Peptides against a protein of PDB entry 3B8E. Designs and how they scored, part 226

Target 1, 230 residues: chain A of PDB entry 3B8E
Amino acid sequence: PFLIFIIANIPLPLGTVTILCIDLGTDMVPAISLAYEQAESDIMKRQPRNPKTDKLVNEQLISMAYGQIGMIQALGGFFTYFVILAENGFLPIHLLGLRVNWDDRWINDVEDSYGQQWTYEQRKIVEFTCHTPFFVTIVVVQWADLVICKTRRNSVFQQGMKNKILIFGLFEETALAAFLSYCPGMGVALRMYPLKPTWWFCAFPYSLLIFVYDEVRKLIIRRRPGGWVE

## One batch from the design tools (peptide; made by RFdiffusion4, then SolubleMPNN)

Design b2_p29_3_s2 (from b2_p29_3, 25 letters changed)
Fold by OpenDDE base, seed 2:
Structure b2_p29_3_s2 (fold): chain B 230 residues (1-230), chain A 29 residues (1-29)
Amino acid sequence: as target 1 above (230 residues)
Amino acid sequence: ELEELAKKLKEKNEKLLEEIKKRLEELEK
């Protein structure tokens, strides 16, 4: 997210603290996945393969899968960001290069895509209004990630949601999202203004996309054991 | 204040990861 912010020179979609919260939350999913994959790998170690090469290949494949999922998460967050800004009069094309004027406290006449002038305070309210939905979008997408991480090869439908660790992870992510979104003072402390309940649903298409992607990936792995898609 | 919050969040995350590791080790037993 931060790289796209720098490259596109758009208004900041997330504050540094919210980015840190996402990074800390996102790092839990790989750790859980790696732990389950080690457990599944230990169960599946029926034949002695070279442990150094197999570990390296597995780590690379995990890293690639997480990289792809992370890109989908970022796309979901940015989609929500652009929708909110568009609803407030700032179309995506207009946001390109706008950061310099957006962050300037002395410019109180920044025009939106419809010719409306925005004061610095109004712009910052809109910016901070984007932070919470972006964060919530990432959390909702991470729900799909946590469900995906339950099994390496088996469909979620085959193993169900009986994993206590998965349920705990979902609860912690949801509780954190609710706390940051609705706790008094978070708007001042974290620049995260309260979220309308409707915005929780904006991430669902992306969660579904990740779910479909993983089911397809797992289907390919089951059909081609030892393939590069693992 | 932000650095302190970041530190607290990091510490909480480390504790959660340790707890997850412990629970996973218990499930392997």
Scores: peptide ipSAE 0.000, ipTM 0.172, DockQ to the pose 0.026
Fold by OpenDDE base, seed 3:
Structure b2_p29_3_s2 (fold): chain B 230 residues (1-230), chain A 29 residues (1-29)
Amino acid sequence: as target 1 above (230 residues)
Amino acid sequence: ELEELAKKLKEKNEKLLEEIKKRLEELEK
């Protein structure tokens, strides 16, 4: 997300605080789930033929899979960002290159796509209104990621949701999202304004996409053990 | 302020990790 912000020179879609909340708050539980699954897989795997090569290959495959999931998360967040700005009069094409004028406090007549002039304060309110839905979108997409991380090869439907750690992770991410979205003072402190309940549902298609992607990936791995998709 | 928030979040994560470890130990029993 931050790279796209720099390259496209658009208004900031995610605040620095929000990024820190994602990195420190939401990524930890998936990392633990992965570490546990690796440990369980290593216990079930008899003698690794080449522990160094197999470990490196597994780490690279995991890194690539998470990189792909991260890209889908970013796409979901940006979709939400562009929808909110479009609803407020800023079409995606108009946002390209707008950052310089957007962030200038002395320019109080930035025009939207419909010719309406926006003050600096009004622009910042709209920007901060995007931060919370973007964050919530990432959290909802991460729900799918947590469920995926439960099993590397087996379908989630085969093992079920009996793992209390997974349920706990989902609860913690949801509680964090609710706290940051609705706790008094968070709008000022974190620049995350209250979220309309409707925005929680905007992330569901992306969560579904991740589930489908992972189930297909796991199906391919099961059918072709040792393939490049593993 | 950001550093202080990061510190608070880190502390919360450490507590959460401890709770997860405790629950894992309970599940292994």
Scores: peptide ipSAE 0.000, ipTM 0.152, DockQ to the pose 0.029
Fold by OpenDDE base, seed 4:
Structure b2_p29_3_s2 (fold): chain B 230 residues (1-230), chain A 29 residues (1-29)
Amino acid sequence: as target 1 above (230 residues)
Amino acid sequence: ELEELAKKLKEKNEKLLEEIKKRLEELEK
């Protein structure tokens, strides 16, 4: 998200503190949960043909899949960001290159896509209004990510949700998101203004996309054992 | 002042959303 902020020169979609909360509060627990995840039954039963090459290939494929999931996750966050800004009168095209004027406190007449003028304070309010939904979107997408990471070949429906640590991670992320979104003072402290409950659902299409992506991937792996999609 | 500003912003946003919806409906006709 920060790279796109720099490249596109758009208003900052996610604050530094919020990014830190994602990295330390949301990503770490899932990573630990995966470390303690019991090996999938198909992974355990599969004898490596060549332990060195098969391990390396599998690691590369896993890394590629996670990279793709991370990209989908980022797209989900940016989608939410653009939706919020569009609801506030700023269409995506209008946001390109707007950062310089947006962050200038001496410019109080920044126009939106409809010719409405925005003061610096108003712009900062809408910017900070985007931070919370962006964060929540990341958390909701991570629900799907965590669930799909439990299995390599088996469907989520086949493997089930038995990892207590994973469930704890999901709960912790959700609780953190709720705390940051609704606790008084977070708008001042973390630049995260209160979130409308409807924004929790904005990420669901992307969560579904991740699920579909992973299920299709796993289906391909099941149909083509030893394929490059593993 | 921030609360009042937030309220004004919300009202403006609601109006803009309604306008966007109208334009989308016009594009779908």
Scores: peptide ipSAE 0.000, ipTM 0.258, DockQ to the pose 0.018
Fold by OpenDDE base, seed 5:
Structure b2_p29_3_s2 (fold): chain B 230 residues (1-230), chain A 29 residues (1-29)
Amino acid sequence: as target 1 above (230 residues)
Amino acid sequence: ELEELAKKLKEKNEKLLEEIKKRLEELEK
């Protein structure tokens, strides 16, 4: 997300606080849960394969999965960002290159796509209004990630939601998202303004996409053992 | 169990937020 911000020169979609909350609050629990599940799956099902080669393959699988999932998460976040800005009068095309004027405190007449002028304060309110939904979008998408992480090769439908750590992670992420979104003072302290409950649903298509993607990936792995997708 | 979990989550979130705030203050410096 930060790279797109730099390349497209758009207003900041995700604040430093939200980044830290994602990295420390949301990504850590999935990573731990994956580490435990891999340890459990490796202990229960595999005859002693060469521990060095299996660890390397596992690390590569995790890194690739997280990379792809992270891309889908970023897309979901940006979608929510663009929808919010569009609802406030800034169409996506108009946001390209707008950052310089957007961040300038002395420019109080930045025009939106409809010719409405926005003060610096108004622009920053809209920007900060995007931070919370972006974070919430990531959390909702991570619900799918956590669910799919329960199974390395099997469908989620086959293994079910037996991992208590994963369930705990889902609740932790959701509780954190709700706290950051609705706790008084978060707008001032963390630059995260309250989120309308309807925005929680904006991420659902991307959550579904991740779920479908992972099921397809697992299906491919099951049909072609030893392929590059493992 | 859910209430205890909620309480533990709240405490963890408060600690996490304090840590985030400290790190942010360090970055702004």
Scores: peptide ipSAE 0.000, ipTM 0.167, DockQ to the pose 0.054

Design b2_p29_3_s3 (from b2_p29_3, 25 letters changed)
Fold by OpenDDE base, seed 1:
Structure b2_p29_3_s3 (fold): chain B 230 residues (1-230), chain A 29 residues (1-29)
Amino acid sequence: as target 1 above (230 residues)
Amino acid sequence: DLEELVEKLKKKNEELLEKIKKLLKELEE
C-alpha cells in the first residue's frame, strides 16, 4: 500500500500506525494458520521427507502465504479507498498525481473531479476517513482469503474450517479492527476516525468475487491436473 | 519442524500484539 502511494503519487491511503497494526497485528497469525493448514494438506500428508528439506519448504510456504494474503488485502483496501474518495467527488483518475497539491497546506482550493473546491482541512479529514475503512476492509478480506486459501486445490466445501489457529486469528483481527474503529480517541491518536457499521460490508462484494474466482480456479485444477492454472 | 516453527512465530506475534495494545492504550490516555 505504501509503495503504491509513492509510485502513483496519490493521497495517503493508510497511516503509518495503521500499516504497523496491519503488518504486526492482523497479517501474521492468519498467515501462520494458513501456512500450517496448507502444509498439512499439501506436504505433511505425503511421505516423510528429509528434515532439512522439509523445513525449507515450510519456511517458503509461510513466506508465500504471507505475501499472497498481503497482496490480495492491498487490492481490497485500495478498492475501498477509491470508493470512499469517489463518493466524496475524487475519481481514481483524478487522484493520480494529486498528492503534491493535496498535502500543501497553503492550497485551499484543490478541485475534485466535479469542480468542487476542498480546503486543506477538508482534504485531511477525508484522507483520514479512509484509514479506518481501509484497515477494516483488509480484515474482512482476510476472512475470505483465509477460508478459500487453505489449500491449493481443495474447495472450502471439501476442506472445512477445523483449524483452531485460524479461528483465533480471525477473532483477534476482528477485535483489533473493532477496537481501532470505535474506541474513543483513535481518531486523534491514530488518525482512524470512527466508521459507520455499513463500511464493514464494503469488502463483501470483493470477497465474494475472489471466493468465486478461487473456487472456479480450484475446480479447473481438480479437473485438469498439471494445467497452466496450477 | 513445522509445529515448532508455527509456535515460535505465534509467540512472536502475540508479543508484538501486546506491545501494540499497550501503545494504543497509552495514546488514548
Scores: peptide ipSAE 0.000, ipTM 0.219, DockQ to the pose 0.069; fails the geometry check
Fold by OpenDDE base, seed 4:
Structure b2_p29_3_s3 (fold): chain B 230 residues (1-230), chain A 29 residues (1-29)
Amino acid sequence: as target 1 above (230 residues)
Amino acid sequence: DLEELVEKLKKKNEELLEKIKKLLKELEE
C-alpha cells in the first residue's frame, strides 16, 4: 500500500500506525499459527520423504503462497479504498497524481470527479475514513488466509479448525480491528475514524476469492500427486 | 520444478493485477 501511494501519488490509503498494527499485531500471530499448523499437518503427520529437500520445497511453496495471498490482500485493501473514495466523489483515475494537491493545506478547492470542491479538512476526513476500512479489509482477508493456510493438501472442510492458536489469532485480529475502529479517540490518535458495519463486508469477496483459489490449488495438488508441486 | 512454479505464479499474479485494473476501469464508468 505504501509503495502504491508513492508510485501512483494517490492519497494515503493506510496510515503508518495501521501498517504497524498489521505488521506487529495481525501478521505475527498468524505467522506463528501457520508455523505450528505446518508442524502439525505437514511435518508431524507426514514424515517427509526427504526431510531436508521436502522441508525446503514446502517452505518455498508456503512462501510463494503467502506472496500471492499478500498480493490479494493488498488488492482487497485498495479495492476498499477506491470504493470509499468513489462514494465520496473521487474516482480512481482522478486520484492518480492528486496527492500533491491533496496534502497541500493551502489548497482548499481540490475538485472531485464531479466538480465538488473539497477543503483540506474535508479531504483529510475522507482520507482518514479510508484508513480504518483498509485495515479491516486486511483483517477480514487474513481470516481467509489463516483458514486456508491450515492445510496444504487437504480442504479446510476435511481437517476442520482444530488449531487453537489459529482461532486465537483470528479473535485477536478481530478484536484489534474492532478496538481500532470503534474506540473513542482513535480517529484523532490513529487517524482511524469509526467504521460503518457495512465496510466489514467489503472484503468478503476477496476472502472468498482467496478461499476458492486455495481450494482449487489444493484440489489440483490432490488430483496430480507428484506433478508440478512434487 | 520450483522455478516453473514460481514463473506460473508470477504469471497468475500479473493476470490478476490486469483483471483488477480492468475492474477498476469498469467501476469508473
Scores: peptide ipSAE 0.000, ipTM 0.173, DockQ to the pose 0.020; fails the geometry check
Fold by OpenDDE base, seed 3:
Structure b2_p29_3_s3 (fold): chain B 230 residues (1-230), chain A 29 residues (1-29)
Amino acid sequence: as target 1 above (230 residues)
Amino acid sequence: DLEELVEKLKKKNEELLEKIKKLLKELEE
């Protein structure tokens, strides 16, 4: 998210403190849970590989998997960000290059896509309004990502939800999201304004699509081992 | 500085990945 902010020079979609909360609060327990996940039955049947090459391969696979998850989360968050700004009069194309004027406190006449002028204070309210739903969207996407990452080839339905740590991680992320969204003072401290309950559901279709896509991918991998879909 | 923040985030991500690797190793043992 932050890289796109720099490259596109758009208003900040997610605050730095909120990013830290994601990294420290939401990713740690899920990461631990995945480490304790039961190995797939086909992996257990594999003969011991060369420890050096297997360690490197596992490190690369883990790095790639988490990198992909992070990109998917960012895409979900940015979708929510652009929807909120569009609802407030700022179309995505208009946001490109707007950061310099957006963050300038002395410019009080920044125009939206419809010619309405926004003061610095009004712009910051809209910006901070985006932070909470962006964060919540990431959490909701993480629910799906955590579930799909339990296995490489087997369906989630075959592996089951036996990992208590994973289940705990899902509840922790949800509780943290609720706390940051609705606890008094978080709007000032973390620049996260209260979230309308309807925004919790905004990411659900996206999470469902990811889940379905991954299950289909895994099904194809099971039917055609060594295919290009791996 | 945005560049410094990106570097810090990258470093944290690497640390988390290392922790995951360590935990996976402990489970395999």
Scores: peptide ipSAE 0.000, ipTM 0.200, DockQ to the pose 0.018
Fold by OpenDDE base, seed 5:
Structure b2_p29_3_s3 (fold): chain B 230 residues (1-230), chain A 29 residues (1-29)
Amino acid sequence: as target 1 above (230 residues)
Amino acid sequence: DLEELVEKLKKKNEELLEKIKKLLKELEE
């Protein structure tokens, strides 16, 4: 997200607070749950192959999966960001290169795509309005990620939701997202303005995409063991 | 069990928020 912000010179889609909330609040529990579940899965199903090579393969698979899922998460976040800005009069094309004027506190007449002028304060409200939905989008997409991470090779439908730590992580992320989105004072304290309940659904297509992607990936791994997808 | 879980989650969220606030203050300084 930050790289696209720099390259496209668009208004900041994800604030520092939101990043910290993701890293500390949403990513930590999933990472721990994955570490436990992988340890359990590896212990239960495989006789000890060479522990050094198997650890390296697992680390590579985790890194690749996280990289791909992270890209889909970012796409979902940006989609939500662009939809919110479009609803406020800023079409995606108009946002390109707008950062310089957007962040300038002395420019109070930045025009949207429809010729409406926006003050610095109004622009910052809209920017901060995007932070919470971006975070919520990440959380909703992480639901799918957490569910798919339960199994390295098996379908989610085969293993079910047996990991209590993973379930706890899902509830923790959701509760944190709800708290940050709707608790009074979060707009001032964390620059996260309240989210309309409808925005929770904007991420669902991307959650489904991650789910489908992982099922397809697992299907490929099962059909072609040792392929480049692993 | 669900109510206890929600209370535990609320407490954990409050702790996380305090940590985030502290980290933000450190980053702004």
Scores: peptide ipSAE 0.000, ipTM 0.226, DockQ to the pose 0.056

Design b2_p29_3_s4 (from b2_p29_3, 26 letters changed)
Fold by OpenDDE base, seed 4:
Formats: structure tokens, C-alpha cells, sequence
Structure b2_p29_3_s4 (fold): chain B 230 residues (1-230), chain A 29 residues (1-29)
């Protein structure tokens, strides 16, 4: 998100503190949960072909899959960001290059896509209004990510949700998101203003996309054993 | 309330997972 902020010169969709909360508060617990994840039944039953080559290929495929999932996750966050700004009168095209004027405290007549003038304070309010939904979107997408990371070949139906640590991680992330979104003072402290409950659902299409993507990938792996998609 | 929201999210996540499992089962049949 920060790279897109720099490249596109758009208003910052996610605050630095919020990013830190994601990195330390949300990503760490899932990473630990995955470290304690039991070996997948199909991985354990798979006969080793070439240990060195198969390991390297598998690591590359895993890295590629995670990279793609991360991209989908980022797109989900930005989608939520653009939806909120559009609802407040700023269309995506209008946001391009707007950062300089947006962040200038001496400009109090920044126009939205409909000609409405926004003061610096009003712009910062709407910017901070985007931070929380962006964060929540990331958390919701991570639900899907955590579930799919449990398996390589088996579907969610086949492997199930048995890891208590993973479940704990999901609840911890959700609780953190809820706390940051609704606790009084978070708007001032973390620049995260309260969310409408409906914004929690903005990420669900992307969560579904991640699930579908991973299940299709796994289906291909099952149908083509030894393929490069593993 | 926060608790109601968490409950709703949990329920929706559960439903989504169940639907995915159903679809996957249908694809594997």
C-alpha cells in the first residue's frame, strides 16, 4: 500500500501505525500458527521422487502462490479504499496525483470529482476514515489466506480445520480489528475512525476469490500429480 | 455491538466456508 501511495500519488490508504499493527499483530500469529500446523496427509503420503529438486520446486511454487495471494490481498484493500473515497465524492481517476494538494494544510478548497470543496480537516477525516476499512479488509482476506495455507493439495473439505492455534489467530485478528475500529480514542491515537459494520463485508468477494484460486490450484495439482503447479 | 459484529462475521465466514466445501464436493463428484 505504501508503494502504491508513492507511485500513484494518492492519499495514504493506510497509516504507518496501522501497517505496523498488521505486521506485528496480525501476520505474526498466523505465521506461528502455520509453524505448528500438522503435516498435510497428502504430503506425508507422497513418495519422494528427488528430494533436492522436489524441495526446490515446491518452495518456488509456494512462494509464487503466496505472492499471488498477497497481490489479491492488496487489491482487496485498495478496492475498499477506492469505494470509500468514491462514496465521499472522490473517484479513483481524480485521486491520481492529488496527494500534493491533499496533504497541503494551506489548501482548503481541494475539489472532489463533483466540484465539492474540501478543507484540509475534512480531507484528513475522510483519509482516516479509509484507514480502518483498509485494515479490516486485510484481516478479512487473511481469514481466507490462513485457511488455504493449511493445505497444499487437499481441499478445505478434505483437510478440515483442526489447528486450534490457527483458529486462535483468526479470532485474535478479528478482535484486534474490532478493537481498533470501535474503541473510543482510536481515531485520534491511530487515525482509525469507527467503521460501519457493512464495511466488514467489502472484503468478502476477495476472500472468496482467494479461496476459489487456491482450490482451483489444488484441484489442478490433484488431477495432474507431479505437475509444476504443485 | 462489537460482540454482535464478531458473531455475525463468524457466522458469515462459516456459511461461506460451508458453501465452498459444498461446491468442492460437487466438483469432486
Amino acid sequence: as target 1 above (230 residues)
Amino acid sequence: SLEELEKELKERNKKMLEEIEKLLKELEE
Scores: peptide ipSAE 0.000, ipTM 0.160, DockQ to the pose 0.028
Fold by OpenDDE base, seed 5:
Structure b2_p29_3_s4 (fold): chain B 230 residues (1-230), chain A 29 residues (1-29)
Amino acid sequence: as target 1 above (230 residues)
Amino acid sequence: SLEELEKELKERNKKMLEEIEKLLKELEE
């Protein structure tokens, strides 16, 4: 997300707090998955393949899978960001290169896509209105990961404790998102304006996409045992 | 171990919350 912000020179879609929360969440899910795959590999009494090479392959697969999931999550967040800005009069094309003028406190007449002029304060309100929904979108997309973990058949009982960690992490993220979104003081302190409940649903298509992606991945793994995706 | 991971995650969460609180205080000043 930060790279797109720099490259596209768009208004900042994420606040520092939301970035930290995302980073923590995105680090937690891979760590949990690594722990799951290690546990699954230990249960699979397959002949000791070289434990060093198998661990490396597994770590690479996890890293790739989570990298792709992270990209889908980022796309979901940016979608929400662009929808919010579009509803406020800023079409995505108009946002390209707008950052310089957007962040300039002395420019109080930045025009939206419809010719409406926005003060610096108004622009910042809209910017901060995007921070929480972006984070919430990521959290909702991560709920798909919970569903994915539950659908893995082989280690339901061992997955139970790891799922508890994942559920706990997602619950903490969700609770934090709700707190940041609806706490009256947070609007002033973090400039995170309250999120309309409807924005929680904007992430659902991306959650579905992650679910489909994981099912396709699992299907590929099943069809090509020993391939690069195991 | 799962317990070690839980502990690490709790510690990370604690650090994150502390950092958030710090940032909040800095924003209020």
Scores: peptide ipSAE 0.000, ipTM 0.211, DockQ to the pose 0.068
Fold by OpenDDE base, seed 2:
Structure b2_p29_3_s4 (fold): chain B 230 residues (1-230), chain A 29 residues (1-29)
Amino acid sequence: as target 1 above (230 residues)
Amino acid sequence: SLEELEKELKERNKKMLEEIEKLLKELEE
């Protein structure tokens, strides 16, 4: 998210504190869960042909899975960010390069895509309005991503939700998201304004898409072992 | 309340997962 913020020069979609909350609060338990579950489902069930190579492959698989989760989460967050800003008059194309003027306190006439002028305070309000949905979207996408990343070959349906640590992690991150979104004072402390409950579901189609995509991918891998999709 | 919201979200998550499992089953057929 931060890299895209720098490269695209768009208004900051996710606050620093929120990033820290993701890294420390939401990703730890899921990451641990994934490490254990991948070992169980993909490696331990396969007769170790070569223990040394299999360990290296495992580390690479875990790293790649974690990296993919992070990328998908970021994409989901940016999606909701762009939707919210578009609803407030800022189309995605207009946001490109806007950060410099957006963050300037002395510019109080930044125009949206429809010619409406926004004060600095108004811009910061809408920016901070995006922080909570971005975070919530990450959590909602994690509901899918964590389940998907349980195995490389098995479908979510076949593997099921047997990992209690994963389930606990999902509940923990959801509870954290609810706390950060609706607890009084979080808007001031974390610059995360209260989110309408309806926005929690904005990411659901995206999560579903990820599930479908990954299951299709896994299906292809099962049908064509050693293919480029692996 | 936060507790009520958490409960609602958990229930909705459960329903979503059930729907996804159904769709995935259909995809594997």
Scores: peptide ipSAE 0.000, ipTM 0.168, DockQ to the pose 0.033
Fold by OpenDDE base, seed 3:
Structure b2_p29_3_s4 (fold): chain B 230 residues (1-230), chain A 29 residues (1-29)
Amino acid sequence: as target 1 above (230 residues)
Amino acid sequence: SLEELEKELKERNKKMLEEIEKLLKELEE
């Protein structure tokens, strides 16, 4: 998300606190998954033919899979961001390159796609209105990751522990999202305005997309064991 | 061990949540 913000030079879609929460949550799940796969490989007494190469390949495959899921999550967040801005008069095409004027406190006549002039304060209110729905969208999309992990054919004991950690992580992210969205004062302190209940539902299509993507990936792995999609 | 890793992650998460709650309280103030 931050890379797209820099490259496209659009208004900031996510607050700093929200970015930190996503980074912390996103780093934890891959680290746990890597630890479980290493433990499973150690339990499976199959001496890797080349331990160094096989470990590197597995780490790259895991990193790629989580990278792809992360990209889908980011797309879901950006979709929500563009919908909110479009509803407020800023079409996606108009946002390209607008950051410089958007963030300038002395420019109080930035025009939207319909010719309406927006003050700096009004623009910042709209920007901050996007932060909470974007974060909530990411959290809802991450619920699909929990379902994906439950359906993996790993050891029952490893799946049980992994599921508990994932459930706990998702519970923490959801509780944090609810707290940041609805706690009094958070709108002023963190610039995260209260979320309309309708915005929770905007993420569901992307959760479904991730679920379908993972099922297709699993199907390909089953049909081509040892392929690059593992 | 997986149990040690789970315990470490739970402790890290607990500390992180406590720190976030502290920061939020400081901002309300």
Scores: peptide ipSAE 0.000, ipTM 0.193, DockQ to the pose 0.176

